Peptides against a protein of PDB entry 3MAZ. Designs and how they scored, part 36

Target 1, 99 residues: chain A of PDB entry 3MAZ
Amino acid sequence: VLNPMPACFYTVSRKEATEMLQKNPSLGNMILRPGSDSRNYSITIRQEIDIPRIKHYKVMSVGQNYTIELEKPVTLPNLFSVIDYFVKETRGNLRPFIC
Target 2, 99 residues: chain A of PDB entry 3MAZ as posed
Amino acid sequence: VLNPMPACFYTVSRKEATEMLQKNPSLGNMILRPGSDSRNYSITIRQEIDIPRIKHYKVMSVGQNYTIELEKPVTLPNLFSVIDYFVKETRGNLRPFIA

## One batch from the design tools (peptide; made by RFdiffusion4, then SolubleMPNN)

Design b2_p15_7_s3 (from b2_p15_7, 5 letters changed)
Fold by OpenDDE base, seed 2:
Structure b2_p15_7_s3 (fold): chain B 99 residues (1-99), chain A 15 residues (1-15)
Amino acid sequence: as target 1 above (99 residues)
Amino acid sequence: SELEKILNDGDVDST
């Protein structure tokens, strides 16, 4: 069975994503959600290094690829690669939120 | 590092 979207994708608002991450931190700390535009998305994370901190990242559709809006933007071929990038580059500190 | 880059970036007001 082919999943068209990453498992941590939810059709939720920024506020709802924040609440989900706060309520069940053991299930993960990263959510992918719809952006304000049709083909754009946002990543919401919850880190607890010192105190709980919520951050959001824009994931912009550019042609057939996606660009993560960082200080130095990173372009990847699909949303699965975007999630993988967040997991790998944070050495597992970020984990997809799975209900 | 990439870890520092990601964790220090982002925005509370991002869409």
Scores: peptide ipSAE 0.284, ipTM 0.825, DockQ to the pose 0.536
Fold by OpenDDE base, seed 5:
Structure b2_p15_7_s3 (fold): chain B 99 residues (1-99), chain A 15 residues (1-15)
Amino acid sequence: as target 1 above (99 residues)
Amino acid sequence: SELEKILNDGDVDST
């Protein structure tokens, strides 16, 4: 039994996520994927501001919430909020990968 | 800005 997940969640590896984003950049530039640990996840993004750059962020399950591993960590109540955070805080620069 | 923070953060080895 699995609760609903964000639309940009895919059960893929870091490598696969990178390939997905590189292959179809028009479909979005952000993927949520399983982390290598228990109930943790990772966010993979592909930005092309100056040159194409792939970056990964750890999303750690902490109690009932999730903490995005940033220089200044951000804690949110669920994965939907995590995606929303990335979208809104970047004013749409980051968009969930939907295929 | 938050945009700059996010885009300049993260790493290439996170799992």
Scores: peptide ipSAE 0.281, ipTM 0.825, DockQ to the pose 0.567
Fold by OpenDDE base, seed 3:
Structure b2_p15_7_s3 (fold): chain B 99 residues (1-99), chain A 15 residues (1-15)
Amino acid sequence: as target 1 above (99 residues)
Amino acid sequence: SELEKILNDGDVDST
């Protein structure tokens, strides 16, 4: 049984994700997408606190968990928790892109 | 802050 994916998950490339975020910033600034390897993912964000900035984060599948590759890696039980982490830790600065 | 930590990380798309 396939569990549902976060609402901000899209089967898009790095380039497409960037374009989506740039085109409709009011819909959110964070996208979850497939990574280069199976079972891995990437998070693409668009910040514009000062100037527009696009950043990408690796979300690696490790066992039954997921590790966000940050300077200090964070391991979480599922992709929903990964999205929640980005939202909560940035106090809402990052919001899932809902198209 | 946690905000700064996350925003300072990640791969910057310069293109």
Scores: peptide ipSAE 0.296, ipTM 0.830, DockQ to the pose 0.373
Fold by OpenDDE base, seed 1:
Structure b2_p15_7_s3 (fold): chain B 99 residues (1-99), chain A 15 residues (1-15)
Amino acid sequence: as target 1 above (99 residues)
Amino acid sequence: SELEKILNDGDVDST
């Protein structure tokens, strides 16, 4: 069966995503959610280094690709690749939230 | 590091 969206995608608001990550940190620390536009998305992460911190990233649909809004933007072919990027580039520090 | 680059970007909420 083809899953059209990554497992860590949830139709939740910024606030709800934050609450999910805070409540069950053992389930993961990264959520993909709808953006303000129907074709855009946001990534919400929760990191615990010195203190717990919540960060939000815009994932913009550009043509048939997606661009992660970073100081140096990264463009990838699909949302699965976006999740893989966050996991790989943080060497597993970020993990998709699986409820 | 790439981790630092990612974590230094984005919109911030303190918890």
Scores: peptide ipSAE 0.291, ipTM 0.828, DockQ to the pose 0.342

Design b2_p15_7_s4 (from b2_p15_7, 4 letters changed)
Fold by OpenDDE base, seed 3:
Structure b2_p15_7_s4 (fold): chain B 99 residues (1-99), chain A 15 residues (1-15)
Amino acid sequence: as target 1 above (99 residues)
Amino acid sequence: SELQEILDDGDLEST
């Protein structure tokens, strides 16, 4: 039995994720997608604080947890927590893309 | 701060 994934997870490439966020910014500005390696993921965001900016973050599987690759790495127990972290840390600036 | 890292262009970018 497969566990559910966050609603903003899509099996898309970096390029496709960027296009999705650019095309429909009203639907959200954060996508979770497969990484280049098995069990790893990437987060693509499109923030529009001053000008539109696309950024990509590595979410690395470490044991049974996940680590967001930041200058000061953040380790969380699951992908839902990863999404929650981005939402809460930005005080709602980032919202999961719901298509 | 963690907030600054997420909002900063200098944060680590994935490939």
Scores: peptide ipSAE 0.040, ipTM 0.657, DockQ to the pose 0.444; fails the geometry check
Fold by OpenDDE base, seed 1:
Structure b2_p15_7_s4 (fold): chain B 99 residues (1-99), chain A 15 residues (1-15)
Amino acid sequence: as target 1 above (99 residues)
Amino acid sequence: SELQEILDDGDLEST
């Protein structure tokens, strides 16, 4: 079985990703999507800790790795690891959107 | 919390 991309990857725009997360929060709250450049990506999340909040993170392709654009950047070997990072760092608060 | 650490880590919003 060939699974080159995480299950929460969708070829959608920032706006579409936001709408997907808002309409079906029970399916997850994290989407991986194409970035402004063909080899870069973005992570869109929707959290409801206090009030609904939408945030977008840049995931830059650097060589054979990927770097999550944070004040203290995090570099990982593949997109699956990127998704895993968001899940683990939030202790499961963020979950891949699966529809 | 781990959640706050990510959110407070000064992320760069996608453009």
Scores: peptide ipSAE 0.039, ipTM 0.642, DockQ to the pose 0.541
Fold by OpenDDE base, seed 5:
Structure b2_p15_7_s4 (fold): chain B 99 residues (1-99), chain A 15 residues (1-15)
Amino acid sequence: as target 1 above (99 residues)
Amino acid sequence: SELQEILDDGDLEST
């Protein structure tokens, strides 16, 4: 059985994700999407701290875990934890895009 | 900090 994905996961491109976040900012500002390679993912965010800023992060599958490609990489056990990490580290500034 | 890494360009941008 295929494990469920986080609610903010969408099978969209980088461009599509950007457009989704721009179109409906009230629904959230963080999308998980497929990466360029199988088993890898990307996170697209749209933060509005001062002005709207779009950023993309790599989430690499490493064994049975996932590593967020940051200056100091963060490894987590599943994609739900990855989403939670972005939420908690930004103290709620980032919220999963739910439509 | 971890927060700073997310807020600035201290990441490896996705493809």
Scores: peptide ipSAE 0.041, ipTM 0.659, DockQ to the pose 0.490; fails the geometry check
Fold by OpenDDE base, seed 4:
Structure b2_p15_7_s4 (fold): chain B 99 residues (1-99), chain A 15 residues (1-15)
Amino acid sequence: as target 1 above (99 residues)
Amino acid sequence: SELQEILDDGDLEST
């Protein structure tokens, strides 16, 4: 059984995710996508603080949790929490891409 | 704090 995925999850490549975010920035600026491993994921964001910037993050499945690979790793209980973390950490600057 | 970018993020293409 596969639990529901966050609304911003899409089975797309890094390139496709980048194109999606660039094409429709009004729909959001954060996408969750499959990683190189079936149990791992990646986050692609497009922030426009000063100029548009595309960045990617690894979200590694560890046991029943997920760890966002950062200088100071953050471990969360599920993918919804991962999305929430990015939203809260940026005080709403990042918003899940919904189409 | 600022988020650290990961260049090699395990793209779907590498699956």
Scores: peptide ipSAE 0.042, ipTM 0.661, DockQ to the pose 0.187

Design b2_p15_8_s1 (from b2_p15_8, 5 letters changed)
Fold by OpenDDE base, seed 5:
Structure b2_p15_8_s1 (fold): chain B 99 residues (1-99), chain A 15 residues (1-15)
Amino acid sequence: as target 1 above (99 residues)
Amino acid sequence: SEVEEFFERNPDQEE
């Protein structure tokens, strides 16, 4: 049985995630998606601080936790915490994409 | 700002 996933999780590719964010920016600017390997994920964002920029971050499964591969890695207990981290660290600039 | 710093400090990653 698969545990609940964050609302901004979509089983989409890097390209599809980018297109989703560009098409409906009013719905949010952050998507969680499957990574290159099972149990790993990626965060795709579309920031617009200066000009629109698409970026991707790796979220690696480590034991029962997840490590966001940032300059200084952050390990969290679940994917909900991962999403929360991005929201808080960017002071709300990043918001989960909700369809 | 702290927000800008977050993005500047954490560049795009390849899958």
Scores: peptide ipSAE 0.557, ipTM 0.900, DockQ to the pose 0.891
Fold by OpenDDE base, seed 1:
Structure b2_p15_8_s1 (fold): chain B 99 residues (1-99), chain A 15 residues (1-15)
Amino acid sequence: as target 1 above (99 residues)
Amino acid sequence: SEVEEFFERNPDQEE
């Protein structure tokens, strides 16, 4: 039994995620995607503070939780919380990509 | 700002 995935989750590669964000910036600037391992994920963002910049962050499955590999790691109970964290920490600058 | 600091403090990561 699986829980639903966040709306900004897409089964795309690192390169494809980058292209999606660059081509349609009005749809959002944050994508959740599969990681290299079966239970890990990655977040791809396109920041637009000054000039557009793509960044990727690891979201590691640890037991039943998820740890975002930031400079100061953050552990959260589910992937929805991971998305919420990025939105809140950037005061809404990051928004889930919805196509 | 908090937004700028977030991006500056958390650099890009390799897969």
Scores: peptide ipSAE 0.564, ipTM 0.901, DockQ to the pose 0.869
Fold by OpenDDE base, seed 3:
Structure b2_p15_8_s1 (fold): chain B 99 residues (1-99), chain A 15 residues (1-15)
Amino acid sequence: as target 1 above (99 residues)
Amino acid sequence: SEVEEFFERNPDQEE
């Protein structure tokens, strides 16, 4: 059984994710992608508060949960919750990239 | 703003 992934998940590299966000900003500004190790992920964003800025965040598997490596780490039960967290904490500034 | 503060306190990370 293949469990569903968030719509903004793509099997792309850091470089490819950056290119996607810069090329089509109208489609969203947040991508979830494979991390450096299996079961880990990375979030790539293109913030547009003043000028466009690319940032990357680690999402680490811890047991059956996921921890976002922020200044104040946040642990959530699944990847859908991870995406939801970024959307809510930025009051909708971040939106999943839907191609 | 709250949005601005989120980005300021959470800097870019290396992969």
Scores: peptide ipSAE 0.571, ipTM 0.902, DockQ to the pose 0.882
Fold by OpenDDE base, seed 2:
Structure b2_p15_8_s1 (fold): chain B 99 residues (1-99), chain A 15 residues (1-15)
Amino acid sequence: as target 1 above (99 residues)
Amino acid sequence: SEVEEFFERNPDQEE
């Protein structure tokens, strides 16, 4: 069974994701993209609290779950939960990039 | 803020 991907998932590179977020910040500030390996992903976020800041985080496939490579790794059951985590942890400041 | 804390706590990662 294959579930749909989160709306902020794009088959783009690290560079392209950065450019997307920079070009259209009003559309959101978080992108999910393919990782270097087939079953892994990366999250790219752009925050503008003081100055524009871009960060990338690994989302590693672990069994049937996904682990976000944070200071304290967080394991979640699906990619939707991964997106939700970033949104919730930032009280809605991070928002999925929707074209 | 929560975002500031998130950024401070979670450094950028190499792909």
Scores: peptide ipSAE 0.489, ipTM 0.883, DockQ to the pose 0.851

Design b2_p15_8_s2 (from b2_p15_8, 5 letters changed)
Fold by OpenDDE base, seed 2:
Structure b2_p15_8_s2 (fold): chain B 99 residues (1-99), chain A 15 residues (1-15)
Amino acid sequence: as target 1 above (99 residues)
Amino acid sequence: SEVREFFERNPDQEE
Protein backbone atom coordinates (compact mmCIF):
# COMPACT_ATOMS: atom_id res chain seq x y z
CA VAL B 1 0.00 0.00 0.00
CA LEU B 2 1.25 3.44 -0.90
CA ASN B 3 1.27 5.68 2.13
CA PRO B 4 0.92 9.42 1.89
CA MET B 5 3.96 11.56 2.49
CA PRO B 6 4.32 13.84 5.50
CA ALA B 7 2.77 17.26 5.02
CA CYS B 8 6.21 18.87 5.15
CA PHE B 9 7.45 16.88 2.16
CA TYR B 10 8.19 18.95 -0.93
CA THR B 11 9.89 18.03 -4.17
CA VAL B 12 12.42 20.80 -3.83
CA SER B 13 16.17 21.14 -3.95
CA ARG B 14 18.49 21.86 -1.07
CA LYS B 15 18.61 25.49 -2.12
CA GLU B 16 14.86 25.82 -2.58
CA ALA B 17 14.16 24.29 0.83
CA THR B 18 16.52 26.76 2.43
CA GLU B 19 14.78 29.64 0.71
CA MET B 20 11.34 28.39 1.73
CA LEU B 21 12.28 28.22 5.39
CA GLN B 22 13.95 31.61 5.34
CA LYS B 23 11.12 33.32 3.50
CA ASN B 24 8.26 32.09 5.68
CA PRO B 25 9.55 31.09 9.11
CA SER B 26 6.05 31.37 10.60
CA LEU B 27 4.94 28.36 8.57
CA GLY B 28 7.42 26.02 10.20
CA ASN B 29 11.11 25.28 10.22
CA MET B 30 11.48 21.73 8.90
CA ILE B 31 11.20 20.34 5.38
CA LEU B 32 11.51 16.82 4.05
CA ARG B 33 12.78 16.59 0.49
CA PRO B 34 14.19 14.11 -2.02
CA GLY B 35 17.78 13.07 -1.62
CA SER B 36 20.32 12.55 -4.36
CA ASP B 37 19.23 8.94 -4.74
CA SER B 38 15.76 7.68 -5.56
CA ARG B 39 14.92 6.12 -2.19
CA ASN B 40 16.76 8.56 0.04
CA TYR B 41 15.61 11.82 1.53
CA SER B 42 16.97 14.87 3.26
CA ILE B 43 15.71 16.94 6.15
CA THR B 44 16.32 20.67 6.07
CA ILE B 45 15.80 22.58 9.29
CA ARG B 46 16.12 26.17 10.35
CA GLN B 47 17.49 26.51 13.86
CA GLU B 48 16.14 29.56 15.61
CA ILE B 49 18.23 29.56 18.76
CA ASP B 50 20.33 32.69 19.00
CA ILE B 51 20.76 33.24 15.26
CA PRO B 52 19.00 31.44 12.43
CA ARG B 53 21.00 28.56 11.02
CA ILE B 54 20.15 26.08 8.29
CA LYS B 55 21.14 22.45 8.66
CA HIS B 56 20.58 19.37 6.52
CA TYR B 57 20.40 15.73 7.51
CA LYS B 58 20.37 12.57 5.45
CA VAL B 59 17.51 10.11 5.73
CA MET B 60 18.61 6.85 4.19
CA SER B 61 16.38 3.99 3.14
CA VAL B 62 17.44 0.79 4.85
CA GLY B 63 15.22 -2.08 3.88
CA GLN B 64 11.71 -1.07 4.85
CA ASN B 65 12.98 1.47 7.37
CA TYR B 66 14.71 4.82 7.37
CA THR B 67 17.88 5.81 9.14
CA ILE B 68 18.56 9.40 10.10
CA GLU B 69 22.27 9.99 9.77
CA LEU B 70 22.81 11.64 13.13
CA GLU B 71 25.87 11.33 15.34
CA LYS B 72 24.10 8.31 16.71
CA PRO B 73 22.01 7.05 13.79
CA VAL B 74 18.33 6.47 14.44
CA THR B 75 16.30 3.92 12.50
CA LEU B 76 12.55 4.38 12.20
CA PRO B 77 9.78 2.54 10.36
CA ASN B 78 8.43 5.38 8.21
CA LEU B 79 8.86 9.01 7.25
CA PHE B 80 6.14 10.15 9.62
CA SER B 81 8.20 8.73 12.46
CA VAL B 82 11.22 10.58 11.13
CA ILE B 83 9.37 13.87 11.34
CA ASP B 84 8.05 12.98 14.78
CA TYR B 85 11.55 12.22 15.97
CA PHE B 86 12.82 15.66 15.09
CA VAL B 87 9.82 17.28 16.75
CA LYS B 88 10.11 15.28 19.96
CA GLU B 89 13.87 15.53 20.31
CA THR B 90 13.62 19.30 20.13
CA ARG B 91 10.59 19.47 22.43
CA GLY B 92 8.50 21.02 19.70
CA ASN B 93 11.00 23.62 18.58
CA LEU B 94 11.14 22.00 15.17
CA ARG B 95 7.80 22.05 13.40
CA PRO B 96 6.91 20.79 9.94
CA PHE B 97 6.71 23.49 7.30
CA ILE B 98 3.13 23.74 6.10
CA CYS B 99 2.14 26.00 3.22
CA SER A 1 18.34 23.21 26.12
CA GLU A 2 17.44 20.08 24.23
CA VAL A 3 17.35 22.01 20.99
CA ARG A 4 20.76 23.53 21.51
CA GLU A 5 22.20 20.17 22.44
CA PHE A 6 20.64 18.54 19.40
CA PHE A 7 22.22 21.00 17.02
CA GLU A 8 25.59 20.94 18.71
CA ARG A 9 25.68 17.17 18.72
CA ASN A 10 24.49 16.76 15.14
CA PRO A 11 26.41 18.87 12.64
CA ASP A 12 25.27 19.74 9.15
CA GLN A 13 25.61 17.05 6.52
CA GLU A 14 26.41 17.16 2.85
CA GLU A 15 23.73 15.94 0.52
Scores: peptide ipSAE 0.585, ipTM 0.901, DockQ to the pose 0.864
Fold by OpenDDE base, seed 5:
Structure b2_p15_8_s2 (fold): chain B 99 residues (1-99), chain A 15 residues (1-15)
Amino acid sequence: as target 1 above (99 residues)
Amino acid sequence: SEVREFFERNPDQEE
């Protein structure tokens, strides 16, 4: 049985995630979605510093943890922590997309 | 700012 997923998780493609964020920016600017490989995920964000920019980050499943593929990789125990990390590191600039 | 730093330091990634 799969544990609950973060509220901002959607089974959408890279393109669909981008469209979702662009269409309804008031609902948030961060989406968690399936990665290209099983058990891996991707984070799609829409930053609005200067001009809106879409970026994607890999979240790799490693054992029982997850590693965010940042310049300095960060390993966390679950996907909820992954979302929290993005929120905290951007001082709230990034917020989970809640449809 | 810390926010700007995060985005500049962590560029877009390919799948």
Scores: peptide ipSAE 0.582, ipTM 0.902, DockQ to the pose 0.885; fails the geometry check
Fold by OpenDDE base, seed 3:
Order: structure tokens, then C-alpha cells, then sequence
Structure b2_p15_8_s2 (fold): chain B 99 residues (1-99), chain A 15 residues (1-15)
């Protein structure tokens, strides 16, 4: 059996993810998508502080874990934890995009 | 705020 991916995961490009978030901000402001290399991912967000701004973060596969390439890198056991981290650290400002 | 600090200390990255 295949393990499910987070609900905000979409097989979209950097450009497509940006368009999704800008077009329907009420559906959420965070998308998980394939990275440039196999087993790596990217997080695209639309921050809503003052002026809306699009940002992208790398999520690197390291062994059986994932490391978010933040100023202070964070290593987590799975992609669900990665999404949870962004939600918690921003006190709910970031929410997974669900269409 | 904690939220503002998160975004300011974690700038945009290259893909």
C-alpha cells in the first residue's frame, strides 16, 4: 500500500503553485510540491502580513527524514510533520491549501 | 510578533 501525501500536496510547478495561491487565497496559503530533484520537495507560501508576498522553501530528503532549509534548519520524520511545523510556528497564519 | 519574525528571518529561497 502507498502512504498518503499531505492534503496540500500538488504535482505542480513553481509558477502554477504561485497562481493557485494568488487566485484563491481563501482556500489556504501553503502548498507542498515536487522539488527539482527526486525525493526532494518545495513549500510555496503566500504570507499575509501587510503586503501579500510569495515565498518558496526547500524541503530536503535526508535518510528517512526531511530537513526544511530555514535559517535554522529543522529536521522532521515525515511530510505531515513538515506541514504541521509551518502551521504551528506561524501560530496558524499559514494554512494548507485545500481545493 | 512571532509570526512577523518567522517570515523576516526566513527569506525566499531559490528552487
Amino acid sequence: as target 1 above (99 residues)
Amino acid sequence: SEVREFFERNPDQEE
Scores: peptide ipSAE 0.584, ipTM 0.902, DockQ to the pose 0.873
Fold by OpenDDE base, seed 1:
Structure b2_p15_8_s2 (fold): chain B 99 residues (1-99), chain A 15 residues (1-15)
Amino acid sequence: as target 1 above (99 residues)
Amino acid sequence: SEVREFFERNPDQEE
């Protein structure tokens, strides 16, 4: 039995994710999407501090865990924890995009 | 703030 993907996961490209976030900012500002390599992912966010800015972060599969490629890398046991990390570290400023 | 610091410390990455 496999766990479902986070609600903000979409099989979209880097460009499509950007367009989704820009088109409907009220639905959230964070998307999880497939990376360029199998089993890797990317997080696309729309920062809205001062002026809107799109940023992308690598989420690398390492064994059965995931490492977010931040300035200080963070390793977590699943993708739900990855989403939770971004929400908590930004005190709720980042919210999963729910469409 | 923690929010500003997070974004400033963690810049955009290329795929």
Scores: peptide ipSAE 0.584, ipTM 0.902, DockQ to the pose 0.857

Design b2_p15_8_s3 (from b2_p15_8, 4 letters changed)
Fold by OpenDDE base, seed 2:
Structure b2_p15_8_s3 (fold): chain B 99 residues (1-99), chain A 15 residues (1-15)
Amino acid sequence: as target 1 above (99 residues)
Amino acid sequence: SEVKEFFERNPDQEE
């Protein structure tokens, strides 16, 4: 069974994701994208607390779950939860990029 | 703020 991907998932590169977020900040500030490996992903965000700043985080497949490579790694059951985590932990500051 | 802490605590990563 294959679930749909989060709405902010795009098959884009690190560079492209950065450009997307910078070009259209009103559409959101968080993108999920393919990682360097087949089963891994990356999150690209545009932090907007003070000055805009792009950051990237690894989302590693671990069994059937996903681990976000944060200072203290967080393991979640699916990619939707990964997106939700970023939204919740930033109290809504991060929002999925929706075209 | 909690938001600020998140960003400060979690630095950018190499791909």
Scores: peptide ipSAE 0.568, ipTM 0.899, DockQ to the pose 0.866
Fold by OpenDDE base, seed 1:
Structure b2_p15_8_s3 (fold): chain B 99 residues (1-99), chain A 15 residues (1-15)
Amino acid sequence: as target 1 above (99 residues)
Amino acid sequence: SEVKEFFERNPDQEE
């Protein structure tokens, strides 16, 4: 039994996610995507402060939680919380990409 | 700002 995924989750590659964000910036600037491992994920963002820049972050499955591999790692209970964290920490600068 | 610091402190990562 699986919980639903966040709306900004897409089964796309690192390159495809980058292209999605660059081509349609009005739809959002944050994508959740599969990682290299079955239970891991990646976040791709397009920051829009000063010069736009693409960045990728690892979201590692640890037990039933998820750890965002930031300089100071953050562990959260689900992927919805991961998305919420990025939105709140950037004061709304990051928004989930919704097609 | 907190926003700028977030991006500066957390660099890009390899897959």
Scores: peptide ipSAE 0.566, ipTM 0.899, DockQ to the pose 0.865
Fold by OpenDDE base, seed 3:
Structure b2_p15_8_s3 (fold): chain B 99 residues (1-99), chain A 15 residues (1-15)
Amino acid sequence: as target 1 above (99 residues)
Amino acid sequence: SEVKEFFERNPDQEE
């Protein structure tokens, strides 16, 4: 059984994710992708506060949960919650990239 | 703003 993944999850590289966000900013500005190791992930964003800027964040598997490696780390129960966290904390500035 | 502070507080990370 294959469990569902967030709609903004793509099996792309760091470079490919950057290109996707830069080429089609109207489709969203946040992508979830495979991390450097199995069971880990990365979030790539294109912030649009003043001038566009690409950033990447680590999402590490810890037991059955996930920890976002922020200045103040946040642990959540699943990847859907991870996406929700970024949306809520930025008051909707970040939106999942839907192709 | 809260949004600006979020981005400033959380810098880019290496993969």
Scores: peptide ipSAE 0.570, ipTM 0.900, DockQ to the pose 0.881
Fold by OpenDDE base, seed 5:
Structure b2_p15_8_s3 (fold): chain B 99 residues (1-99), chain A 15 residues (1-15)
Amino acid sequence: as target 1 above (99 residues)
Amino acid sequence: SEVKEFFERNPDQEE
C-alpha cells in the first residue's frame, strides 16, 4: 500500500510536467513526479523571476529519507517535507501545482 | 534577493 503523496504529485513524464506548468501557471509552478528509477522522484518547476524557465531537481531516496540534489544537498524525512522545503526556501515563490 | 539566489545557485539537472 502506497502512503499518501503530496497533492502536487503526478505520475507524469518530464515533458508532461513541463506542459502542465506552462498550460496552467495560475494553478501553481511546482510538480513532483516519478524519477528515472523506482523510489526516486523529480521536482519540475517553472520559475518566473526574470524570464519563464523550466528546471528539474532530483529527489533521491536514501534509506527512509529523501535527499534533494541541490548544490548543497538537503535530506528530509518525507516527500511532504521536500515540497515544504522548496516553498519555504523560495519564500513562497514556488507553489505546488494543484489541479 | 534570496529567492533569485536559490534558483541561480541550484541549476537545472538532467534525469
Scores: peptide ipSAE 0.566, ipTM 0.899, DockQ to the pose 0.891

Design b2_p15_8_s4 (from b2_p15_8, 6 letters changed)
Fold by OpenDDE base, seed 2:
Structure b2_p15_8_s4 (fold): chain B 99 residues (1-99), chain A 15 residues (1-15)
Amino acid sequence: as target 1 above (99 residues)
Amino acid sequence: SEVEEFFKRNPDQEE
């Protein structure tokens, strides 16, 4: 069974994701993208506190779950939860990038 | 704020 990907998932590179977020900040500030490995992903965000800043986070596939490589890693059951986590933890400051 | 704390605690990572 294959679930749909989050709306902010794009098959883009680290560089492309950065450019997307910088070019159209009104569309959101968070992108999910493929990682360097087939089953891993990366989150690219545009921090909008103080000064804009691009940051990237690893989302590692671990069994059937995903672990966000944060200071304290967070393991979640699916990629939708990963997106939700970022939104919730930033109280809505981070929003999925929707074209 | 929670947002500030999140970003402070979670620095950029290499891909």
Scores: peptide ipSAE 0.586, ipTM 0.901, DockQ to the pose 0.858
Fold by OpenDDE base, seed 5:
Structure b2_p15_8_s4 (fold): chain B 99 residues (1-99), chain A 15 residues (1-15)
Amino acid sequence: as target 1 above (99 residues)
Amino acid sequence: SEVEEFFKRNPDQEE
């Protein structure tokens, strides 16, 4: 049985995630999606601070936790915490994409 | 700002 996933999780590709964010920016600017390997994920965002730009971040499974591949990696207990981290660290600039 | 710095410190990554 698969545990619940964050609302902004979508089983989409890197390209599809980009298209989703660009098509409906009012719905949010952050998507969680499957990574290149099983149990790993990627965060795709549409940054709009200076100019619109798409960025991707790796979220690697490490044991029962997840490590966000940032300049200084951050390890969190679950994917909900991962989403929360991005929201808080960007002071709400990043918001989960909700359809 | 903290937001701008976050994005600057954490550049795009390849899968």
Scores: peptide ipSAE 0.585, ipTM 0.901, DockQ to the pose 0.880
Fold by OpenDDE base, seed 1:
Structure b2_p15_8_s4 (fold): chain B 99 residues (1-99), chain A 15 residues (1-15)
Amino acid sequence: as target 1 above (99 residues)
Amino acid sequence: SEVEEFFKRNPDQEE
């Protein structure tokens, strides 16, 4: 039994995610996508502080939790919490990409 | 700001 995925999840590559964010910045600036491994994911963001910049972050499946590979790693219980973390930590600057 | 510090502290990751 599978839980639904966050609305900003897309089965796209690193390059495709970058292109999506660059072409339609009004739709959001954060995408969740599959990682290189079956149970891992990546977050692609387009930071809009000063000069726009694309960044990617690993979201590693650890047991039934997920660890965001930040400078100080953060472990969360589900992918919805991962998205929420990015939104809250940036005070709403990051928003899920909804097309 | 918190936003600026987040981006500064957390650089790009390789796949």
Scores: peptide ipSAE 0.579, ipTM 0.901, DockQ to the pose 0.846
Fold by OpenDDE base, seed 3:
Structure b2_p15_8_s4 (fold): chain B 99 residues (1-99), chain A 15 residues (1-15)
Amino acid sequence: as target 1 above (99 residues)
Amino acid sequence: SEVEEFFKRNPDQEE
């Protein structure tokens, strides 16, 4: 059984994710992608506060949950919650990239 | 703003 992944998940590299966000900013500014190790992921975003800026965050698998490596780490039950967290904490500034 | 503060507190990370 293949469990569904968030719509903004793409099997792309850090470089490819950056290019996607820069080329089509109207489609969203947040991508979830495979991390450096199995079962881990990375979030790539394009800030749109003053000037555009690309940033990457680690999402580590811990047991059956996921921990976002922020200044104050946040542990959530699934990847959908991870995406939701970024959207809510930025009051909608970050939106999943939908191609 | 809350959005600005979020980005300031959470800088870019190495992969």
Scores: peptide ipSAE 0.583, ipTM 0.901, DockQ to the pose 0.883

